Peptides against a protein of PDB entry 5YCA. Designs and how they scored, part 119

Target 1, 132 residues: chain A of PDB entry 5YCA
Amino acid sequence: RSLPAERNPLYKDDTLDHTPLIPKCRAQVIEFPDGPATFVRLKCTNPESKVPHFLMRMAKDSSISATSMFRSAFPKATQEEEDLEMRWIRDNLNPIEDKRVAGLWVPPADALALAKDYSMTPFINALLEASS

## One batch from the design tools (peptide; made by RFdiffusion4, then SolubleMPNN)

Design b2_p25_6_s3 (from b2_p25_6, 13 letters changed)
Fold by OpenDDE base, seed 2:
Order: sequence, then C-alpha cells, then structure tokens
Structure b2_p25_6_s3 (fold): chain B 132 residues (1-132), chain A 25 residues (1-25)
Amino acid sequence: as target 1 above (132 residues)
Amino acid sequence: MEEEEERRRREEEIIREANEKLYSD
C-alpha cells in the first residue's frame, strides 16, 4: 500500500514516552438505542493547522477507530487515499463490524500495527492504557 | 449560572465531535 506523503507534525517522533498522555484521555458515555456505551477519547491537535481530531476507543473491548487515526495522521489525504487504506485494513487486518458506529474499528493489536505505520505509537498506547 | 452554561456548551461540543467520529465516514 501507499500512505499519503504528508503527515501531521504532531506525530513526528514515534519514540516519545506515552505515559504523560494517559491522563489526557477522557471517558465518555454515549447513548445508543440499545443502551449506553463508554468510549475513551484523546484529543490530538495538529500544531500547524490547529485542527483537532479525537482518537476513539471502545472501553468494553478496546477497539480503536482506524478511520480517526488515519484522518489525524494524514490531514491532507484525499478520499481516494483513505478508501485505499481502509480497503487494505479490511484485507490485511481484523476490523470489527459494529452497526452502531461509522468508520473502521480494529482490535488493539491491529491498532498498534497501524500506529507504527502512522507514527502514532505513543498516542495509541496512551489511549489503550487510559482508564474508562 | 454562566459557568454552568459554559460547561454544558463544552460538553455538547465534545459529544458532537465524538458523534461525528462515530456516525460518519
């Protein structure tokens, strides 16, 4: 696969200690037709554009939104590039089907694999370790 | 009262953003 050339400068260093990011995560209860569900979120702001994106984790099974990861990592990506990456994820990883939510969600191991590719490892580690 | 309204506004914005991530591709 071919990832977009330009990456969010927030993720310039994949070797950062993730520990300081853990307390920056927030738990959020969202109401669904079948009842409430808890998510953990981490606000990630592009230091150049000042545009924020929220990385999201389902508290129950620790599934993480790959779509949000991609959009945060590659702010100038085209829709075609996103579609290509999402197809790659479907073909090569283990995305989870949940009709309640949009986007492509993946289990923790897959999220960490993507994080390495996107240079987001500290942020995903923090998101996974945060309390719900 | 004003502080409560501001807190509520912030919460609504967070929910809106989260919903966008959860309900839109």
Scores: peptide ipSAE 0.038, ipTM 0.572, DockQ to the pose 0.045; fails the geometry check
Fold by OpenDDE base, seed 3:
Structure b2_p25_6_s3 (fold): chain B 132 residues (1-132), chain A 25 residues (1-25)
Amino acid sequence: as target 1 above (132 residues)
Amino acid sequence: MEEEEERRRREEEIIREANEKLYSD
């Protein structure tokens, strides 16, 4: 697969210690038609554009939005590039289906695999280790 | 093509709404 050429400068170093990011995560309960669900979120701001994205984890099963990861990592990606990546995820990883939320969600192991590809490992590690 | 565009629009809307709901500390 081909990932977009330009990456969010926030993710310039995939080897940084993730532990300082853990306390930056926040848990929030959101009400849905079928009841409440808890999410853990990490605000990630592009240092150049100043546009924030929230990386999101479902507290119950620790699934993470791959769509949010992609959009944060590749701010100048085309829709075609996003579609191709989401198709790749569907074909090669183990995404889950949740009708309550949009985007493509993946289990923790898959999220970490994507994080390596997107140079987001510290951020995803922190998101996974944060309490809910 | 139309189906794909509609799916994308729905996805973007839900992601936006989710981000807004999750904004507050």
Scores: peptide ipSAE 0.038, ipTM 0.581, DockQ to the pose 0.244
Fold by OpenDDE base, seed 4:
Structure b2_p25_6_s3 (fold): chain B 132 residues (1-132), chain A 25 residues (1-25)
Amino acid sequence: as target 1 above (132 residues)
Amino acid sequence: MEEEEERRRREEEIIREANEKLYSD
């Protein structure tokens, strides 16, 4: 597949130690019609544009929003490029279906695979290890 | 085609609503 050409400079080094990012994660309780659910979020600010994005994890099953990852990694991606990547994820990985939330969510192993592709490994490791 | 379009609209609405909740400060 073909990923967008320009990547968020925040992710220039995929080999950085992830442990300093763990305490930067925050738990968030969201109310749904069937009851509350806890998410873990990590604020990721593009050091050049200063535009923030949040990486998202469901606390209960550790599913991670692939959509949030893509949008953070590729700030100038077109909707067409996003659609193509989401289709690739559906065809090649194991996304979950949760009608309560928007975007495409994947299990931890798939999230780490995407993290390698997007050069986001330290950030996804931190998000997965953070407590809820 | 109409059913598929309606499904897509509903999915986009869910995604938008979820994002609004998830990004609320």
Scores: peptide ipSAE 0.040, ipTM 0.556, DockQ to the pose 0.246; fails the geometry check
Fold by OpenDDE base, seed 1:
Structure b2_p25_6_s3 (fold): chain B 132 residues (1-132), chain A 25 residues (1-25)
Amino acid sequence: as target 1 above (132 residues)
Amino acid sequence: MEEEEERRRREEEIIREANEKLYSD
C-alpha cells in the first residue's frame, strides 16, 4: 500500500507519553435506531492548519474508527488514497461490521497497528484507556 | 456498495456531531 506523503505534524513523535491525553478525551452519547450508544472522542488539532479532527472509539467494544485516524493523520490525502487504505485494512486487518456507523472501524489491536503506521500511538493509547 | 457508502455517511455524521461539540483540552 501507499500512504499519503504528507502527515499531520501533530504526530511527529510516536514515543510521547500518552498519559496527559487521557483526561482530554470526552464521552458522547449518540442515538441510533436500535438505541443509544456511547462514544469516546479525542480532539486532535493540526498545529499548522489549526484544524481539529476527532478520533473516535466505541465505548462498548473499544472499536476505533480507522477513518477518523486516517483523516487526522493525512489531512491532504485524496479520496483515492483513502479508498486504497480502507481496502488495505479490509484485506489485511479485522474491521468490524456495524451498519449503524459510517467509516471503517477496527478492534484495539488493529487500531494500535494502524497507529504505528500513522505515528499516532500515544493518541490511540489514550483513546483506548479513557473512561466512558 | 450502497451499504458501505451508507456506513461511511454514518461515520461522517458521528465525527461531525463530535466536532460540533468542542471541548476544552
Scores: peptide ipSAE 0.031, ipTM 0.625, DockQ to the pose 0.148; fails the geometry check

Design b2_p25_6_s4 (from b2_p25_6, 14 letters changed)
Fold by OpenDDE base, seed 4:
Structure b2_p25_6_s4 (fold): chain B 132 residues (1-132), chain A 25 residues (1-25)
Amino acid sequence: as target 1 above (132 residues)
Amino acid sequence: DEEERRRREEEERIIEEANRKLYED
């Protein structure tokens, strides 16, 4: 597969310690037709453009939005590039289906695999370790 | 086909709605 050429400069160093990011995560309860669900999110601001994105985890099963990861990592990506990557994820990883939420969600192991590809490992580790 | 189109549009709606909820403070 071919990932977008430009990556968010926030993710320039994949080797940084993730522990300082853990307390920056926040839990949020969202109401759905079948009841409430808790999410954990981490605000990630592009240091160059100053545009924020949120990485998101379902608290219950620790599923992480691959869509949020991609959009944060590649803020200038085209829709075609996103579609191509999401198809790759469907074909090569183990995404879950939840009709209540938007985007493509993956289990923790897959999220960490994507994090390696997107140079987001510290951020995904922090998101996974944060309490809800 | 028409069925696939409707499915994709529904998915996009769900994604947008979820994102709206998740980005609200």
Scores: peptide ipSAE 0.039, ipTM 0.561, DockQ to the pose 0.254; fails the geometry check
Fold by OpenDDE base, seed 2:
Structure b2_p25_6_s4 (fold): chain B 132 residues (1-132), chain A 25 residues (1-25)
Amino acid sequence: as target 1 above (132 residues)
Amino acid sequence: DEEERRRREEEERIIEEANRKLYED
């Protein structure tokens, strides 16, 4: 597959220690029609544009929003590019189905695979290690 | 296919709504 050419400069180094990012994560309870669910969020700000995106994890099963990852990693991506990547994820990884939440969500192992592709490994490791 | 289109649109709506909630402080 072909990923967007321009990546968020926040992710210039995929080998950084993730430990300092763990305490930056925050738990959030979101109310849904069938009850509350807890998420863990990590605020990721593009150092050039200053636009923040939140990486999202479901606390219960550690599913990660692939959509949040993509949008953070590729700030100039078109909707078509996003659609193509989400289709690739559906065809090649193991996304879960949850009608309560928006976007495409994947299990931890898949999230780490995507993190490598997007150069986001420290951030996803921190998100997965954070308490809820 | 009309059914597939409708399902995709509903999914996108849910995703956008969830993202809105998730991005709220």
Scores: peptide ipSAE 0.035, ipTM 0.559, DockQ to the pose 0.276; fails the geometry check
Fold by OpenDDE base, seed 1:
Structure b2_p25_6_s4 (fold): chain B 132 residues (1-132), chain A 25 residues (1-25)
Amino acid sequence: as target 1 above (132 residues)
Amino acid sequence: DEEERRRREEEERIIEEANRKLYED
C-alpha cells in the first residue's frame, strides 16, 4: 500500500510519553437507535493548520476508528488514498462492522499497528488507557 | 462497483453522524 506523503506535524515523534494525553481524553454517551453507547475521544489539533480531529474509541470493546486516525494523520489525503487504505485494512487486519457508527473500526491490537504506520502511537495508547 | 459505492456512502454517513454527535457541546 501507499500512504499519503504529507502527515500531520502533530505526529512528528512516535516515541513521546503518552501518559500526559490520558487525562485529555473525554467520555461521551451517544444515543443510537438501539440504545446509548459510550465513546472515548481525544482531540488532536494540527499545530500548523489549527484544524482539530477527534480520535474515537468505543468504551465497551475498545474498538478504535481507523477512519478517524487516517483523517487526522493525513490532512491532505485524497478520497482515493483513503479508500485504498480502508480496503487494505479490510484485507489485512480485523475490522469490526458496526452499523451504528460511521467509518472503519478496528480492535486495539490493529489500532496500535496502524498507529505505528501513522506515527501516532502515543495518542492511541492514551486513548486506549483512558477511563470511560 | 455499486456495492462498494453503497458501503462507502454508508460509512461516510456514519462517520459524519458520529463526528457531529461527538463534536456537539
Scores: peptide ipSAE 0.036, ipTM 0.585, DockQ to the pose 0.241; fails the geometry check
Fold by OpenDDE base, seed 5:
Structure b2_p25_6_s4 (fold): chain B 132 residues (1-132), chain A 25 residues (1-25)
Amino acid sequence: as target 1 above (132 residues)
Amino acid sequence: DEEERRRREEEERIIEEANRKLYED
């Protein structure tokens, strides 16, 4: 597959120590009609544009939002490029389909595979290790 | 289909709600 050409400069070094990022994570409770659900989020700011995005983890099963990863990694991606990548994820990985909270949320192993592709490994490791 | 649309909208709602609350670090 082909990924967008320009990547968020925040992710220029995939070998950084992830442990300093762990305390940067925050828990968030979101209310749904059937009750609350807890997420863990990590604020990721593009150092050039200063636009922040949150990487998202579902606390219950540690699923990671592939959508949040892609949008953070590729700030200049077109909608068509995002659609193509999400289709690739659906066809090649194992996205979780939750009746209440669903979409392109992938298990930890798949998230780390995507992190390698997007050069986001330290950030995904921190997100996965943070407590809820 | 309708189910896929619902899933995408739910994911987008979660992400947008998180991004709306920009905590100061």
Scores: peptide ipSAE 0.036, ipTM 0.630, DockQ to the pose 0.182

Design b2_p25_7_s1 (from b2_p25_7, 8 letters changed)
Fold by OpenDDE base, seed 3:
Structure b2_p25_7_s1 (fold): chain B 132 residues (1-132), chain A 25 residues (1-25)
Amino acid sequence: as target 1 above (132 residues)
Amino acid sequence: MAALLQEMLDEGLISEEQYQALLAA
């Protein structure tokens, strides 16, 4: 596969210690028609553009939004590039099915695999370790 | 809650249909 050429400079170093990011995460309950669900989110601000994106985790099963990861990592990606990556994820990883959410959500192991590809490992580790 | 829902919508984490349903609930 071919990932977008330009990556969010926030993710220039994949080897950073993730622990300082853990307290930056926030848990929030969303009341769905069929019941409440808790999400954990981490605000990730592009240091150049100052545009924030929020990485998202479903607290119960620790599923991570691959869509949020991709959009944060590749702020200038085309829709075609996103579609290509999402197809790759469907074909090669194990996205879950949840009618309450949109985009692709993947299990923790898959999220960490994507994080390595997107240079987001510290951020995903923090998101996964944060309390809910 | 509305702000979070808008954020999720903008990030493609919920659909427009889901967004409207959640706001109406």
Scores: peptide ipSAE 0.414, ipTM 0.854, DockQ to the pose 0.774
Fold by OpenDDE base, seed 2:
Structure b2_p25_7_s1 (fold): chain B 132 residues (1-132), chain A 25 residues (1-25)
Amino acid sequence: as target 1 above (132 residues)
Amino acid sequence: MAALLQEMLDEGLISEEQYQALLAA
């Protein structure tokens, strides 16, 4: 697959310690028609453009939004590039099925695989370790 | 809640239909 050429400069160093990011995560309950569900989110701001994106985890099963990861990592990506990556995820990883949400959500192991590809490992580790 | 839902919509984490349903609930 071919990932977008330009990456969010926030993710220039994939080897940073993730622990300082853990307390920056926030949990919030959303009331769905079939009951409450808790999500954990981490605000990730592009240091150049100052545009924020929120990485998102379902608290219960630790599924991570791959869509949010991609959009945060590649702020100048075209829709075609996103579609291509989402197809790759469907074909090569194990996205979950949850009718309450949109985009692709993947289990922790898959999220960490994507994090390596997107240079987001500290941020995904923090999101996974945060309390809910 | 509304702000979070708008954020999720903008990030493609919920659909427009889900967004409207959640706001109406």
Scores: peptide ipSAE 0.410, ipTM 0.853, DockQ to the pose 0.758
Fold by OpenDDE base, seed 1:
Formats: structure tokens, sequence, C-alpha cells
Structure b2_p25_7_s1 (fold): chain B 132 residues (1-132), chain A 25 residues (1-25)
């Protein structure tokens, strides 16, 4: 597959220690009609543009929004490029089905696979290890 | 809550329908 050409410079080094990022995560309970659900989020700010994006994890099963990952990693991506990647994820990974959320959400192993592709490994590790 | 929901909507993590439903609940 073809990923967007420009990647968020925040992710220039995939080998960084993720531990310092863990306390940067925040948990929040959302009251859905079916009951409460906790989400964990990590604010990721593009060091050049200063535009933030939030990576998101569903606390209980640790499903992570691939959509949030893509949008953070590729801030200049077109909608068409995003659609292509989301189709690839559907075809090659194991996105979950949850009527409460939108976009594609993937289990931890798939999130880490995407993180490798997007050079986001420290951030996804931190998001996965954060308390909820 | 509202701020988080707006964030989730902006990032495509919830639909407009879910957003409105959650705000109205």
Amino acid sequence: as target 1 above (132 residues)
Amino acid sequence: MAALLQEMLDEGLISEEQYQALLAA
C-alpha cells in the first residue's frame, strides 16, 4: 500500500522510550445510552504546525482508533488517502465492530502493527499501558 | 464531556448521530 508522503515530524524516531508518555495519557468516562465506557487519550502535537491530535483507546478491551493514528501521523493526507488506508486495514487487520464509535478501531496487536508502519510505536505503547 | 465529544467528532471517532445523541442524553 501507499501511505501519504508527509508524516508528522513528531514521529521521526520510532525507537524512543515510551515510558515518559504514559503519565501524559488521560482517562475519561463517557455515558452512552447502553452504559458508561472509559476512553484513554493521548495528546500528540505536531512540533512544526502546533496542531494537536488525540490518540484514543477504549479502556476495557484496549481497542485503539486507527483513524486517530492515521490522522495524527499524516496531517496533510487527503480524504482519499485516508479512505485507502482504512480499506487496507479492513482487508488486512482485524478491526472491531462497536456501534458506539466511528472510524476503525483495532485490537492492540493490530494497533502496534500500524504504529510500526506509521512510526508511532512509543506513543501507542504508552497509550496501551496507561491506567484507566 | 462536551469538549471530549467534540474532539472525538473532529477526529472521526464518533458519528454526528452519536455526537448529538450523547449530548442530548
Scores: peptide ipSAE 0.414, ipTM 0.855, DockQ to the pose 0.753
Fold by OpenDDE base, seed 5:
Structure b2_p25_7_s1 (fold): chain B 132 residues (1-132), chain A 25 residues (1-25)
Amino acid sequence: as target 1 above (132 residues)
Amino acid sequence: MAALLQEMLDEGLISEEQYQALLAA
């Protein structure tokens, strides 16, 4: 597959220790019609543009939004590039089905696979290890 | 809550319809 050429400079070093990021995560409960669900989020600010994105995890099953990962990693991506990547994820990974949310959400193992591709490993590890 | 929902909408984590429903709840 073809990923966008320009990546968020926040993710220039995929080998960084993730542990300092863990306490930066925050949990919040959202009340859905069928009951409450807790989400864990990590604020990721592009050091050049200063535009923040929030990486998001469902606390219970640790599903992570691949959509938010992609948009954070590739701030100049076209809609066509995003659509192509989302189709690839549907075809090659194991996105979940949850009517409460939109975009593609993937299990932890798939999120870490994407993190390698997007150079976001420390951030996804921190998000997965954070308390809810 | 509203701020979080706006963030989720902006990042494509919920639809506009879901956003409005959650705000109204």
Scores: peptide ipSAE 0.416, ipTM 0.854, DockQ to the pose 0.741

Design b2_p25_7_s2 (from b2_p25_7, 10 letters changed)
Fold by OpenDDE base, seed 4:
Structure b2_p25_7_s2 (fold): chain B 132 residues (1-132), chain A 25 residues (1-25)
Amino acid sequence: as target 1 above (132 residues)
Amino acid sequence: MEELLQEMLDEGLISEEEYQELLAR
């Protein structure tokens, strides 16, 4: 598949130690109509543009928002490029549908696969290891 | 779903950036 040409410079080195990022994560309980759910978030700021994106994990099953990953990794991507990638994820990975939240969510193993593709491995490792 | 997310934003449960990232489906 074809990924967008420009990547967030925050992710220039996929080999960095993830452990310093773990305490940067924050857990939050969200009250949905059918009950509470906890999410873990990691704020990722583009060092050049200073625009933040939040990587998101559902605490209970550790599902990760692939949509948030893509948008953080490729801040200049078109909607068409995003749609193509989301379709690829649907066709090749194991996304879940959650009626409470939008976007495409994937299990941890798939998130790490995407992290390799997007050069986000330290950030996804930290997000997965953070306490909820 | 969008209405719920808007409520979350209004109540400060999520930021504008988080809202935008969660909105797309």
Scores: peptide ipSAE 0.092, ipTM 0.669, DockQ to the pose 0.098
Fold by OpenDDE base, seed 2:
Structure b2_p25_7_s2 (fold): chain B 132 residues (1-132), chain A 25 residues (1-25)
Amino acid sequence: as target 1 above (132 residues)
Amino acid sequence: MEELLQEMLDEGLISEEEYQELLAR
């Protein structure tokens, strides 16, 4: 598949140690109509534009928002490019559907596969290892 | 304002309607 040409310079090195990022993650409980759910989030700031994006994990089953990953990785992507990637994820990975939240959420193994494609491996490893 | 909810809205993880409903709780 074809990904957007320009990537967030924050993700220039996919081989960096992820452990320093673990304590930067934050857990928070939100109250949905059907009960509470805990999310873990990691703030990722583009070092050039200074625009932040938040990577997101559902604490209970460790599902990761592929949508948040894509938007952070490709700040200049068009909506069409995002739609194409989300379709690819639906066709090739194992996204879950949660009526409480939007976007595509994928299990840890799929998140790490995407992380490799987006050069975000340290950040996703940290997000997955963070406490909730 | 619920900080996490605002972040989720900005990232397109919840709708504006869901955001308002959750804030009203």
Scores: peptide ipSAE 0.297, ipTM 0.801, DockQ to the pose 0.790; fails the geometry check
Fold by OpenDDE base, seed 1:
Formats: structure tokens, C-alpha cells, sequence
Structure b2_p25_7_s2 (fold): chain B 132 residues (1-132), chain A 25 residues (1-25)
């Protein structure tokens, strides 16, 4: 598949130790119509543009928003490029349907696979290991 | 909760409608 040409320079090194990022994650409960759900988030700021994006995890089952990952990794991507990638994820990974939230969510193993593709491994590891 | 909801809205993880509904709770 084809990924967008320009990647967030925050993710220039996929081999960094993720442990310093764990304390930067934050958890919070949201009251949905069908009950409470806890989310964990990690603020990721593009060092050049200074524009932040937030990586998101559902605390209970550790589902990760692939949408948030893509948008953070490729901040200049077109909607068409995003749609193509989301279709690829649907066809090749195991996305989870959750009516409470939008975007495409994937289980931890798939998130780590995407992280490798997007050069985000330390950030996704931290997000997955953070307490809720 | 408002901060997280705003973040979710900004990232397209919830709609504006859902955002308003959640804030109302």
C-alpha cells in the first residue's frame, strides 16, 4: 500500500525507549449512554509545526484508534489518503466496531503493526502500558 | 472530561453531536 509522503518528524526514530512516555499518558472516564468507559491518551506534538495530536486507547480492551495514529503520523495527508489506509486496515487487520466512538479502532497487536509502519512504536508501547 | 472530549472531537473520534450529548451528562 501507499502511505502519505510526509511523516511527522516526531516519529523519526522508531527504536527509542518508550518508558519515559508512559507517565505522559492520561486516563479519564467518559459517561456514555450505555455506561462509563475509560480512555487513555497521549499528547504528541509535531516538533516543527507545534501542532498536537492525541493518540487514544480504550482502557478496558486496549483498543487503539488507528485514525488517531494515522492523523498524528501523517498530518498533511488528504482525506483520500486516509480513506485508502482505513480500507487497507479493514481488509488486512482486525478492526473493532464500537458504536460509541468514530474512527477505526484496532486491537493491541494490530496497533503495534501499524506503529511499525508509521514509525510510532515507542508511542504505542507507552500508550498500551500506561495505567488507567 | 471536557478536555478529553475536546481532544476526541479534534481527532474525529466523536462527532459534534456526540460531543454535545456527552457534555450534557
Amino acid sequence: as target 1 above (132 residues)
Amino acid sequence: MEELLQEMLDEGLISEEEYQELLAR
Scores: peptide ipSAE 0.272, ipTM 0.793, DockQ to the pose 0.784
Fold by OpenDDE base, seed 5:
Structure b2_p25_7_s2 (fold): chain B 132 residues (1-132), chain A 25 residues (1-25)
Amino acid sequence: as target 1 above (132 residues)
Amino acid sequence: MEELLQEMLDEGLISEEEYQELLAR
């Protein structure tokens, strides 16, 4: 597959230690119609544009938003490029369907596979290890 | 809750309709 050419400079080094990022994560409860659910989020700011994106995890099953990952990694991607990648994820990974939330959500193993492709492994590791 | 909901909306994790419903609760 073809990924967007320009990547967020925040992710220039995929081999950095993730542990300093763990305390930066925050957990919060959302009251949905069918009951409460906890999410863990990590703020990721593009060092050049200063635009933040939040990586998101469902606390209970550790599903991670692939949509948030893509948008953070590729800030200049077109909607067509995003749609193409989301279709690839549907065809090649194991996204879940949750009627409470939008976007594509994937299990931890798939999230780490995407993280490798997007060069954001430390951030996903931190998000997965953070307490809820 | 409002801050997180806004972030989720911005990232395309909830719809505008869901956002409004959750804020109204």
Scores: peptide ipSAE 0.270, ipTM 0.789, DockQ to the pose 0.799

Design b2_p25_7_s3 (from b2_p25_7, 9 letters changed)
Fold by OpenDDE base, seed 4:
Structure b2_p25_7_s3 (fold): chain B 132 residues (1-132), chain A 25 residues (1-25)
Amino acid sequence: as target 1 above (132 residues)
Amino acid sequence: RRELLEEMLREGLISEEQYEELLAR
């Protein structure tokens, strides 16, 4: 597969210590028709454009939004590029099925695989380790 | 609560319909 040419400069170094990011995560409860569910989010601001994106985790099963990851990593990507990547994820990883949410959500191991591809490892590690 | 829902909508984590339904709760 081919990923978008321009990546968010926030993710220039995939080897940074993730622990300082853990306290920056925030947990919030959403009341769905079938009951409450907690989500953990991490605000990621592009240092050049100053535009924020939020990475998202379902607290209970630690599923991560691959959609949020892609959009944060590649803020100038076209819809076609996103669709291509989402199809790749469906074909090569193990996205979950949850009718309460939209986009593609993947288990922790898959999220970390994507994080490596997108150079987001510290941020995904922090999101996964944050309390809920 | 509204802020989170707006963020999720913007990032494509919920649909417009889901957004409105969740806001109504």
Scores: peptide ipSAE 0.447, ipTM 0.877, DockQ to the pose 0.703
Fold by OpenDDE base, seed 5:
Structure b2_p25_7_s3 (fold): chain B 132 residues (1-132), chain A 25 residues (1-25)
Amino acid sequence: as target 1 above (132 residues)
Amino acid sequence: RRELLEEMLREGLISEEQYEELLAR
């Protein structure tokens, strides 16, 4: 696969300590028809454009939105590039099936694999370790 | 709650239909 050429400068260093990001995460409950579910979110602001994106985790099973990861990592990506990556994820990883949400959501191990590819490891580690 | 739903909608984590349904609850 071919990832977009330009990456969010927020993710220039994949080796930074993730622990300062943990308390920046926020948990909130959404009332779905079949009951409440808690989501954990982490605000990630592009230091150049100042446009924020929120990384999202389902609290209970720790599924993470790959869609939000991609859009945060590659702010200038085309729709075609996103579609290509989402197809790659479907073919090579293990996205979950959850009718309550949209986009592709992946389990923690897959999220960390994507994080490595997108240079987002500290942010995904923090999101996974945050309380709900 | 509205802020979170708007955020999820913007990031493509819920559909517009889901957004309207959840907002109405």
Scores: peptide ipSAE 0.443, ipTM 0.876, DockQ to the pose 0.750
Fold by OpenDDE base, seed 2:
Structure b2_p25_7_s3 (fold): chain B 132 residues (1-132), chain A 25 residues (1-25)
Amino acid sequence: as target 1 above (132 residues)
Amino acid sequence: RRELLEEMLREGLISEEQYEELLAR
């Protein structure tokens, strides 16, 4: 598959230690009609544009928003490029079904696979290990 | 809570309709 040409310079090194990012994650509860659910988020700021994006995890099952990952990794991606990647994810990975949220959410293993593709491994590891 | 919902909306993790419904709770 083809990924966008330009990647967020925040993710220039996929081998960095993730542990310093763990305490930067924040957990927060959302009250849905069917009950409360905790989300964990990690603020990721593009060092060039200074535009922040938030990576998101459902605390209970550790599902990660692939949409948030893509948008953070590829700040100049077109909607067409995003749609193409989301279709690829649906066809090749195992996104979950959760009507409470939008976008594509994937289990931890799939998130880490995407993280490798997007050069975001430290950030996804931190998000997965953060306390909820 | 509002801040989180705004972030989720911005990142396409909830729809505008979902956002409004969640804010009302």
Scores: peptide ipSAE 0.439, ipTM 0.874, DockQ to the pose 0.739
Fold by OpenDDE base, seed 1:
Structure b2_p25_7_s3 (fold): chain B 132 residues (1-132), chain A 25 residues (1-25)
Amino acid sequence: as target 1 above (132 residues)
Amino acid sequence: RRELLEEMLREGLISEEQYEELLAR
């Protein structure tokens, strides 16, 4: 597959210590028709454009939004590029099925695989380790 | 809660319909 050419400068170094990011995560409960669910979010601001994106995790099973990851990593990506990547994820990884949410959500192992591809490993590690 | 829902909507993690339904709860 081909990822977008320009990546968010925030993710220039995939080897950074993730622990300082853990306390920056925030948990909040959403009341769905079938009951409450807690989400954990991490604000990720592009240091050049100053535009923030939020990485999102479902607290209970630690499913992470691949959509949020892609949009944060590639803020200038076209819809076609996003669609292509989402198709790749569906074909090669193990996205979950959850009718409460939109986009593609993946289990922790898949999220970490994507994180490596997108150079987001510290941020995904922090998101996964944050308390809820 | 509203802020989180707005973030999720913006990032395409919930639909507009879901957003409205969740806000109403």
Scores: peptide ipSAE 0.450, ipTM 0.879, DockQ to the pose 0.734

